# Peptides against a protein of PDB entry 3VZA, part 55

Target 1, 98 residues: chain A of PDB entry 3VZA
Amino acid sequence: RVERLCKSKELFEERLGLEIRRIHNEQLQFIFRHIDHKDPDKPYMFTLSINEQGDYEVTSCTPPLDCISEFQLKVRETNNFSAFIANIRKAFTALSFK
Target 2, 62 residues: chain B of PDB entry 3VZA
Amino acid sequence: AAYVTQLYYKISRIDWDYEVEPARIKGIHYGPDIAQPINMDSSHHSRCFISDYLWSLVPTAW

## One batch from the design tools (peptide; made by RFdiffusion4, then SolubleMPNN)

Design b2_p14_8_s4 (from b2_p14_8, 7 letters changed)
Fold by OpenDDE base, seed 4:
Structure b2_p14_8_s4 (fold): chain B 98 residues (1-98), chain C 62 residues (1-62), chain A 14 residues (1-14)
Amino acid sequence: as target 1 above (98 residues)
Amino acid sequence: as target 2 above (62 residues)
Amino acid sequence: MSAFELMEAIINAP
């Protein structure tokens, strides 16, 4: 089972181009790749924590997204984590075209 | 590892078929109403195309 | 578990 879980993680990382890492200060780092077709390995990333109020909090976003604060609000309201991550990727994709 | 893979599922709603050859991207995407099969030959597509396609399956409606 | 709970679990995992 452990081997399958490791394989699963690797498949998700490669196929979705999304790496999830636990980093310092009780945060998760979400690293998107495969965004820029001209530079597939270029990372687009944000970090996420759960604040003292128990709410999702974006602690960094690189490159910056104007919409990230709105998305943070939306995920807090809807608890739709899937849409949250997907919308961020969509926004990064749009940014890569500029 | 279990939690991370579960989180990937919560994000993507994709369940992979782990018994196929590495070049075959096979699985199921569980949408809100229907489940859709995924079956791609990765050798026929770029990494970016594959990722874009898979993410296109994930609804962005809040 | 919810995504929220999973995230908590990952953050707090040893």
Scores: peptide ipSAE 0.770, ipTM 0.963, DockQ to the pose 0.979
Fold by OpenDDE base, seed 5:
Structure b2_p14_8_s4 (fold): chain B 98 residues (1-98), chain C 62 residues (1-62), chain A 14 residues (1-14)
Amino acid sequence: as target 1 above (98 residues)
Amino acid sequence: as target 2 above (62 residues)
Amino acid sequence: MSAFELMEAIINAP
């Protein structure tokens, strides 16, 4: 089971180009790669925590996204975490063309 | 790793087939309506194309 | 578990 879980994580990381890491101060770091086709290993990342109110809170975003605050509001109201992550990736992709 | 892999599923709704050769990207995407198979030869595509394709399966509607 | 609960479990894991 452990072997399968490790393999599963590795498959997701490589195929989705998304790494999820626990970092200091009770946060998760989401690292997107494979965004820029000219530089596939260039990371696009944000950090996420759960604040004292129990809400998702984006604590950093690199590079910055103008839409990240709106997405934070949307995920809080819809609880659609999948759409939240997918929309962030979409925004990073759009940014990579500029 | 159990929680992390489950989180990946919650994000992507993809379940991989772990019994195929490493170069074969095979699995099932569980969309809101109909589950659809994934079956790609990774050697025929760039990493960016593969990722873009898989993410295209994930709805962005809130 | 929901995505929220999974995230909580990950960040609060020993």
Scores: peptide ipSAE 0.768, ipTM 0.963, DockQ to the pose 0.971
Fold by OpenDDE base, seed 2:
Formats: C-alpha cells, sequence, structure tokens
Structure b2_p14_8_s4 (fold): chain B 98 residues (1-98), chain C 62 residues (1-62), chain A 14 residues (1-14)
C-alpha cells in the first residue's frame, strides 16, 4: 500500500503538473508546471497557510496574480478548494501568454 | 503520503487506474453530476496538453 | 476528510 501511495503521488505530480510541498512555518507550497507550453518546467507557485482565525491565507504567489486576493475570499466563502486551485491554475495559464 | 494523495483527489476528483502500463493514462473523473472515464496514450500528447486536458475536467465555478 | 482537514493534517504531520 505504501508503494501505491508513492506511485499515486507521482502520477498526480506528473499528470496534473502540480507538486504539493510542506515548507517552513506551517505552510503548503503548490507548484504548477506544464503551464507554459514553450517552457513546461517553468514553475508557477503559491504558498498557503491556515491563519489564526482558521482561514485559508495565501502567503506568497510567484508570479503575482491580481486575482489571488479575490480567490482567497471566494474559497473562504465557499470552501470550494477544488475550484480555488483550478482557478489559480487558470490564472497562471492566462498570465503565461503575457 | 495518504493525506497528500487524498488532497489531490479533493482537488482533481480523479482516481487513477494503477494497474495499467505507464504510458497509459487511465482513470475516472468524478464530476458533480457524472463520472467520466479517462483513457489516454501519453505518447500521443505533450505533458502540457495532458495537464491542460485533465485540469479542463475540473470545474471552476465556485 | 475535507480538503481543509487534509491540509491541516499535512501541515501538522510529524
Amino acid sequence: as target 1 above (98 residues)
Amino acid sequence: as target 2 above (62 residues)
Amino acid sequence: MSAFELMEAIINAP
């Protein structure tokens, strides 16, 4: 089962182009790749924590997204984490076209 | 690892078929209304196309 | 577990 879990993680990382990492200060780093078709390995990333109020908080976003604050508000209101992540990827994709 | 894979499922709603050859991308996407099979030959597509396609299955409506 | 709970579990994992 451990082997399956490891394989599962690897499949998600490769196929979705999304890596999830625990980093310092109790944060998760979400790293998107496969965004820029001309540079598939170029990372687009943000970090996420749970603040003292128990709310999702984006602590960084690289490259920056104008919409990230609105998405943070939306996920707090709806608790639709899937849409939150998907919309961020959509925004990064749009940004990659410059 | 269990929590991470579960989080991937909560994000994507995709369940992979782990018993197929590595070049075959097989699974099921569980949408809000229906479940759709995924069955792709990775050798026919770029990594970016595959990712874009899979993410296109994920609703962005809040 | 919800996505929120999973995230907490990952963050707080030993």
Scores: peptide ipSAE 0.770, ipTM 0.963, DockQ to the pose 0.975
Fold by OpenDDE base, seed 1:
Structure b2_p14_8_s4 (fold): chain B 98 residues (1-98), chain C 62 residues (1-62), chain A 14 residues (1-14)
Amino acid sequence: as target 1 above (98 residues)
Amino acid sequence: as target 2 above (62 residues)
Amino acid sequence: MSAFELMEAIINAP
């Protein structure tokens, strides 16, 4: 099982171009790659925590996204975490086109 | 890594086939309506294309 | 587990 779990994580990281890391202050860092076709290894990232109210809170976003606050609101309203992550990636993709 | 892999599933709704050759990207995407098979030869595509394609399977509707 | 619960579990894992 352990071997499969490790393999699974590696497959997701490579194929989705998404790395998930636990970082300081009880946060998760989501790192997207494979966004810019001209620079596939260029990272696009945001950090996420659960605030004192028990809500998703984006604590950083690099590069910054104008829509991130709206997405934070939407995920709190819908609890659709999948759409939340997917929409952020979509927004990063749009940024990569300048 | 159990929780992380489960989180990946919650995000992508993809379940990989782990018994195929490394160059084969095979799995199932469980969409809201129907399950869709994934079966790609990675040597035929760029990393960016593969990622874009897989993410295109994930609904962005809230 | 929900995505929320999974995230909490990851954050709070030793």
Scores: peptide ipSAE 0.732, ipTM 0.962, DockQ to the pose 0.940

## One batch from the design tools (peptide; made by RFdiffusion4, then SolubleMPNN)

Design b2_p15_1_s1 (from b2_p15_1, 10 letters changed)
Fold by OpenDDE base, seed 5:
Structure b2_p15_1_s1 (fold): chain B 98 residues (1-98), chain C 62 residues (1-62), chain A 15 residues (1-15)
Amino acid sequence: as target 1 above (98 residues)
Amino acid sequence: as target 2 above (62 residues)
Amino acid sequence: SELEKRREEIEKFSK
């Protein structure tokens, strides 16, 4: 099972170009790569926590996204975590064309 | 890594076939209505294309 | 731990 879990993580990281890390202060870090086709290894990342009110909170976003506050509101309203992550990737992709 | 792998499924709704050869990207995407098979030869595509394609399977509607 | 509780919350409260 451990071997399968390790393989699973590796496949997702490579195929989705998404790394997920547990980091300090009880946060998750999401690191997107494969965003810019001209620079596939360039990272686009954000960190996420649950605040004292129990709500999702984006604690950092690099590079910054104008839409991140709206997405934070949307995920709090809908609890659609998948759409939240996918929309952030979409926004990073759009940013890479600038 | 169990929690992280569960997150990947929660995000992507993809289940990989782990028994195929490394060059084969094979799995199933579980959409809200139907399940779609994934079956690609990774040697035929760039890493960015593969990622873009797989993410295109994930709905962005809230 | 509080960390694990928050991780569980992320898992449980998101669809």
Scores: peptide ipSAE 0.162, ipTM 0.924, DockQ to the pose 0.031
Fold by OpenDDE base, seed 4:
Structure b2_p15_1_s1 (fold): chain B 98 residues (1-98), chain C 62 residues (1-62), chain A 15 residues (1-15)
Amino acid sequence: as target 1 above (98 residues)
Amino acid sequence: as target 2 above (62 residues)
Amino acid sequence: SELEKRREEIEKFSK
């Protein structure tokens, strides 16, 4: 089981171009790669926590996204975590073309 | 790793087939109404294309 | 962890 879980993580990291790390103060770091086809290894990243009220909170975003605050509001409203992450990737992709 | 793996599924709704050769990207994407098989030869595509394709399976509607 | 517990609670209402 442990070996399967490790392989699963590796497959997701490579195929989605998404690394997820647990970092200090009980936060998650999401690192996207494969965003810019001209620079596939360039990282696009954000960190996420849950505040005392139990709501998702973006604590950092690099490069910055103008839409990140709106997405935070949307995920709190809809509880659609999948769409939240996917929309962030979509926004990073759009940013890579500028 | 279990928690992180669970997050990957929560995000992507993809379940991989772990018992195929490394060059084969095989799995299932579970949408709300239909399960879509994934079966790709990774040697035929760039890493970025593969990622973009897989993410295209994930709905962005809130 | 506290984060995991809170995420599990959120999961009850998540899409």
Scores: peptide ipSAE 0.163, ipTM 0.923, DockQ to the pose 0.028
Fold by OpenDDE base, seed 1:
Structure b2_p15_1_s1 (fold): chain B 98 residues (1-98), chain C 62 residues (1-62), chain A 15 residues (1-15)
Amino acid sequence: as target 1 above (98 residues)
Amino acid sequence: as target 2 above (62 residues)
Amino acid sequence: SELEKRREEIEKFSK
């Protein structure tokens, strides 16, 4: 099963172009690649934590997104984590064309 | 790795078929109403196209 | 651990 879990992670990383890392201070780092078709390895990333109030909090976003605060509000309201991540990727994609 | 793989599923709602050859991208996407098969030959597409396609399966409605 | 607690919270809060 450990072998399968490792393979699963690798498949998701490559196919979604999304790396998820557990990092310091009890945070998750999300690293998107395959955003810019002209530069597929360019990373677009953000970090996420649960703050002292128990709410999702984006602790960094590189490059910065104007919409990230709104998305943070939306995910707190809806708990739709999937839409949260997908919308961030969509926003990064839009940014890559500007 | 278990937590991260669970997180990938929570995000994407994709379950891969792990028994196929590496060049085959095969799985199931579980949408809100219907499950749709994924079955692609990775050699026919760029990495970016594959990622964009798979992400297109994920609803962005809150 | 506190880290595991936070990860569990993410799991619980996620739709």
Scores: peptide ipSAE 0.157, ipTM 0.924, DockQ to the pose 0.031
Fold by OpenDDE base, seed 3:
Structure b2_p15_1_s1 (fold): chain B 98 residues (1-98), chain C 62 residues (1-62), chain A 15 residues (1-15)
Amino acid sequence: as target 1 above (98 residues)
Amino acid sequence: as target 2 above (62 residues)
Amino acid sequence: SELEKRREEIEKFSK
């Protein structure tokens, strides 16, 4: 089981270009790679926590995204976590072309 | 690791086939209406293309 | 932890 879980994580990391880390203060760090085709290893990152009200809160975003606050609002309204992460990746992708 | 792997499925809705050759990307994407097979030869594509393609399967509608 | 439990609960209701 442990070996399968490790393999699963590795496959997702490589194929999606997304690393997920549990970090201090009970937060999640999402690290996107494979965004910039000219620099596939360049990381695009954000961190996520649950605030005292029980809502998702983006605690950092590097590079910064103008739309991140709107996405935070949307995920709180819809609870569509998948769309939340996918839209962030889409936004990072758009940013990489500038 | 179990928590994180569950999170990957929650995000992507992809289940991988773990019994295939390393160069073969096989799995199933479970969309809201239908399930779609994934079957790619990784040697035919860049890492960025593969990632972009897989993410294109994930709906962005809220 | 308490926060982790809260996160897990939230995720159970997330799409």
Scores: peptide ipSAE 0.148, ipTM 0.923, DockQ to the pose 0.028; fails the geometry check

Design b2_p15_1_s2 (from b2_p15_1, 7 letters changed)
Fold by OpenDDE base, seed 3:
Structure b2_p15_1_s2 (fold): chain B 98 residues (1-98), chain C 62 residues (1-62), chain A 15 residues (1-15)
Amino acid sequence: as target 1 above (98 residues)
Amino acid sequence: as target 2 above (62 residues)
Amino acid sequence: SKLEELEKEIEEFSR
């Protein structure tokens, strides 16, 4: 089971270009790669926590996204976590073309 | 890694086929209306193209 | 672990 889970994680990391890490202060770090086709290993990342009120809170975003606060509001309203992550990747992709 | 793999599924709605050769990207994407098969040869595409394609399967509507 | 607990919490909140 452990071997299967490790393989699954590796497949998702490589194929989606998304690494998920647990970091200090009860936060998740999401690291996107494969965004910039000219530099596939360039990381685009944000960190996420659950605040004292129990709401999703983006605690950092590198590079910064103008839309990240709106996305935080949307995920709180809809609880659609999948769309939340997908929209962030879409925004990072758009940023890579600037 | 149980929780992280669960999180990947929650995000992508993709279930991989773990029994195929490493060069084959095979799985199923479970969309809201219909499940779509994934079956591609990774040697025919860049890493960025593969990621872009897979993410294109994930709805962005809130 | 702390990471697993956070992942569990996020999964629960996103349901």
Scores: peptide ipSAE 0.133, ipTM 0.920, DockQ to the pose 0.038; fails the geometry check
Fold by OpenDDE base, seed 5:
Structure b2_p15_1_s2 (fold): chain B 98 residues (1-98), chain C 62 residues (1-62), chain A 15 residues (1-15)
Amino acid sequence: as target 1 above (98 residues)
Amino acid sequence: as target 2 above (62 residues)
Amino acid sequence: SKLEELEKEIEEFSR
């Protein structure tokens, strides 16, 4: 099972092009790759934390997304983390065509 | 690795078939209404296409 | 919160 779990992580990272990291100051970092078909290794990233008020807060977004504040509001309202991540990836994808 | 796998499942709702050859991408996406089988030959697609396809399975409705 | 759960799981994974 241990080998399977290790394999699972590698499969998800490669197939979804998504890496997840715990970073300083109680933040999660999400790193998308495979966004730009012309540069598959180009990272698209954002970090997330819980602010002093207890709300989800995007602490950084690289490259910046105009819609990120709206998505932050939506995830606070719905707690739909899956949709949150998927929508951010969709937005990054759209940005890669500009 | 169990923890990160659980996180990926929470995000993607994908469960992989770990018993197939490396070139085969097999699994199941569990949507709210129906399970969608995944069965791809990775050699037939780019990494970006594969990722795009898999993410297309994940609902974006809030 | 969902984020806190995720943070905990990632932290446990990374230790």
Scores: peptide ipSAE 0.160, ipTM 0.925, DockQ to the pose 0.040
Fold by OpenDDE base, seed 4:
Structure b2_p15_1_s2 (fold): chain B 98 residues (1-98), chain C 62 residues (1-62), chain A 15 residues (1-15)
Amino acid sequence: as target 1 above (98 residues)
Amino acid sequence: as target 2 above (62 residues)
Amino acid sequence: SKLEELEKEIEEFSR
């Protein structure tokens, strides 16, 4: 099972172009690649935590997204984490064309 | 890590077929209404195209 | 920990 889990992680990282890391202060870092077709290895990333109130909180976003605060509000309202991540990727994609 | 694999599924709703050759991207995306088969030859597509295609399967409606 | 809370929240309450 351990071998399968390791393979699964590798497949997701490569195929989705999404790496997920546990970082300091009990946060998750999400690193998107394969966003810019001209520079597939360019990272687009954000960090996420649970704040003292128990709510999802984006603690950083690089490059900055104007919509990230709205997405944070939406995920708190809907708990649709899948849509949250997918919308962030869509926003990064749109940003890469500017 | 086990929790990371679970997180990837929660995000993408994709389950991979781990028994196929590395060049074959095969799996299933579980949408709310139907299960969409995934079956791609990675040698025919760029990494960016593959990622864009897979993410296109993930609904963005809140 | 807050990270465990995040993982639990995502697993149990995400659509």
Scores: peptide ipSAE 0.172, ipTM 0.923, DockQ to the pose 0.030
Fold by OpenDDE base, seed 1:
Structure b2_p15_1_s2 (fold): chain B 98 residues (1-98), chain C 62 residues (1-62), chain A 15 residues (1-15)
Amino acid sequence: as target 1 above (98 residues)
Amino acid sequence: as target 2 above (62 residues)
Amino acid sequence: SKLEELEKEIEEFSR
C-alpha cells in the first residue's frame, strides 16, 4: 500500500507536470512544468496558504499572473479547488506563448 | 503519502491504474457527468502533450 | 519526516 501511494505521487508529478511541496510558514508550493513545449522543465509556480480567516490565499506567483487575484476570489466563492488549479495552469500556458 | 494522492485526485479527478506496464498511462477521469477512460502509450507522446491532454480533461468552469 | 509534514499540510487544505 505504501509503495502504491509513492508510485501514485510519482505518476501524478510526471503525468500532470505538477509538483506539490510544503514550504515555510505553513504554505504549499505548486510547481507546474511541461508548460512550455520548447522548455518542458521550466517551472511555473505559486504558493498557497490558508489565512487566519480560513480562506485560500495566494502568497506568491512566479511568473506573476494578472488574473491570480480574481482566481483567488473565485475559489473562495465557489470552493472549486480543481478549477482553481486548472485555471492557473491555463493562465501560465497563455504566458508561455508571449 | 495518502494525503498527497488525495490532493492530486481532488485537483485532477484522475484515478490511475497501477497494475499496467510503466509506459502505459491508464486510468479513469471522473468528470462532473460521466467517467472517461484514459489509455495512452507514453512512448507515442511528448511529456508536454501528455500533461496538456490530461489537464484538458479538468473543467475550468467555476 | 518531510513527507509527513506535507501530508499534514495537505490534510489542512483538504478539510
Scores: peptide ipSAE 0.093, ipTM 0.919, DockQ to the pose 0.048

Design b2_p15_1_s3 (from b2_p15_1, 10 letters changed)
Fold by OpenDDE base, seed 1:
Structure b2_p15_1_s3 (fold): chain B 98 residues (1-98), chain C 62 residues (1-62), chain A 15 residues (1-15)
Amino acid sequence: as target 1 above (98 residues)
Amino acid sequence: as target 2 above (62 residues)
Amino acid sequence: SYLEKLEEEVERFSL
């Protein structure tokens, strides 16, 4: 089972172009690649925590996204974490064309 | 590792078929209404296309 | 772990 779990992680990382890492101060870092077709390895990143109130909080976003604060509000309202991550990727994709 | 794979599933709603050959991208996407099969030959697509395609399956409606 | 806590929250509150 451990082997299957490791394989699963690798498949998700490669196929979604999304790496998820635990980092300092009880945060998760989400690293998107495969965003820019001309530079597939270029990372687009944000970090996420659960704050003292128990709410999702974006603690960093690189490159910065104007919409990230709105998305943070939306995920707090809807609890739709999947849409939250997908919308961030969509926003990063839009940035890659500018 | 179990937790991160669970998180990937919560994000993508994709369940992979782990028994197929490495070049085969096979799984199931569980949408809100219909489950759809994924079955691709990775040698026929770029990494970016594959990722874009898979993410296109994930609803962005809140 | 933090990841476990986050996953629990996602499971509890997400669609």
Scores: peptide ipSAE 0.139, ipTM 0.923, DockQ to the pose 0.031
Fold by OpenDDE base, seed 2:
Structure b2_p15_1_s3 (fold): chain B 98 residues (1-98), chain C 62 residues (1-62), chain A 15 residues (1-15)
Amino acid sequence: as target 1 above (98 residues)
Amino acid sequence: as target 2 above (62 residues)
Amino acid sequence: SYLEKLEEEVERFSL
């Protein structure tokens, strides 16, 4: 089972181009790659926490996204975490063309 | 590893067939309406294309 | 763990 889970994680990381890491101060770091077709290894990342009120909070975003605050609001309203992550990737993708 | 894979599933709604050959990208995407099979030859596509395609399966509507 | 807690929250409240 452990072997299957490890392989599954590796498949997700490679195929989605998304790495998820637990970092200091009770945060999750989401690192997107495969965004820029000219530079597939270039990372686009953000960090996420659950604040004292229990709400999702984006604590950093690199490169910065103008829409990230709106997405934070949307995920708090809808609890659609999947759409939250997907929209962030979409925004990073759009940014890579600029 | 169990928890992170659960998170990946919650994000992507993809379940991989991990027993196939490495060059085969095989799995199932579970959308809100229907389940759709994934079956790609990775040698035919760039890493970026594969990722873009898979993410295109994930709805962005809030 | 934090990841576990977050995933539990997603499981419970996420659409």
Scores: peptide ipSAE 0.140, ipTM 0.923, DockQ to the pose 0.031
Fold by OpenDDE base, seed 4:
Structure b2_p15_1_s3 (fold): chain B 98 residues (1-98), chain C 62 residues (1-62), chain A 15 residues (1-15)
Amino acid sequence: as target 1 above (98 residues)
Amino acid sequence: as target 2 above (62 residues)
Amino acid sequence: SYLEKLEEEVERFSL
């Protein structure tokens, strides 16, 4: 089972181009790759925490996204974490064409 | 790695078939109404295409 | 380990 879970993680990382890491101060770092077809290894990242009120809080975003604050509001309202992550990737993708 | 894989599932709603050959991308995407099979030959596609395709399965409606 | 730390955080997120 452990081997299965480890392999599953690797498959997700490669196929989704999404790495998830825990970093200091109880945060999760989400690293997207495979965004820019001309530079597949270029990372697009954001960090996420849960604040003292229990709400999702984006603590950094690189490159910056104008829409990230709105997405933070939306995920707090809807609790749709899947849509939250997917919309961020969509926004990074759009940014890569500019 | 149980929780991290659970997180990936919460995000993507994809379940991989980890027993197939490495060049085969096989799994199931579980949408709200229907389960959609995934079955691709990775040698026929770029990494970016594969990722874009898989993410296209994930709804962005809030 | 890295995985243990990540899993602890994922648990905190209640996802």
Scores: peptide ipSAE 0.111, ipTM 0.920, DockQ to the pose 0.049
Fold by OpenDDE base, seed 3:
Structure b2_p15_1_s3 (fold): chain B 98 residues (1-98), chain C 62 residues (1-62), chain A 15 residues (1-15)
Amino acid sequence: as target 1 above (98 residues)
Amino acid sequence: as target 2 above (62 residues)
Amino acid sequence: SYLEKLEEEVERFSL
């Protein structure tokens, strides 16, 4: 079972170009790669926590996204976590063309 | 790894076929209305194209 | 763990 779970994680990481890590201070780090076709290994990342009120909170975003605060509001309103992550990737993709 | 794989599924709604050859990207994307098969030859595409394609399956409507 | 807590929250309130 452990081997299968490890394989699953590796497939998601490679195919989605998304790595998920637990980091200090009870945060999750989301690292997108495969964004810039000219530099596939260039990371685009953000960190996420659940604050004391129980709400999703973006604690960092590198490179910065103008829309990240709006997305944080949207995910709190809709609880659509999938759309939240997908929209962030879409925004990073748009940024890579500038 | 169980929790992170659960999170990947919650994000992508993709379930992989783990029994196929490494060069074959095979699975199912479960959309809100219909399920769509995924079946790609990875040797025919760049890593970026593959990722872009798979993410294109994920709805961005809130 | 934090991951477990977040997974629980995501499962509870999201898609």
Scores: peptide ipSAE 0.134, ipTM 0.922, DockQ to the pose 0.032

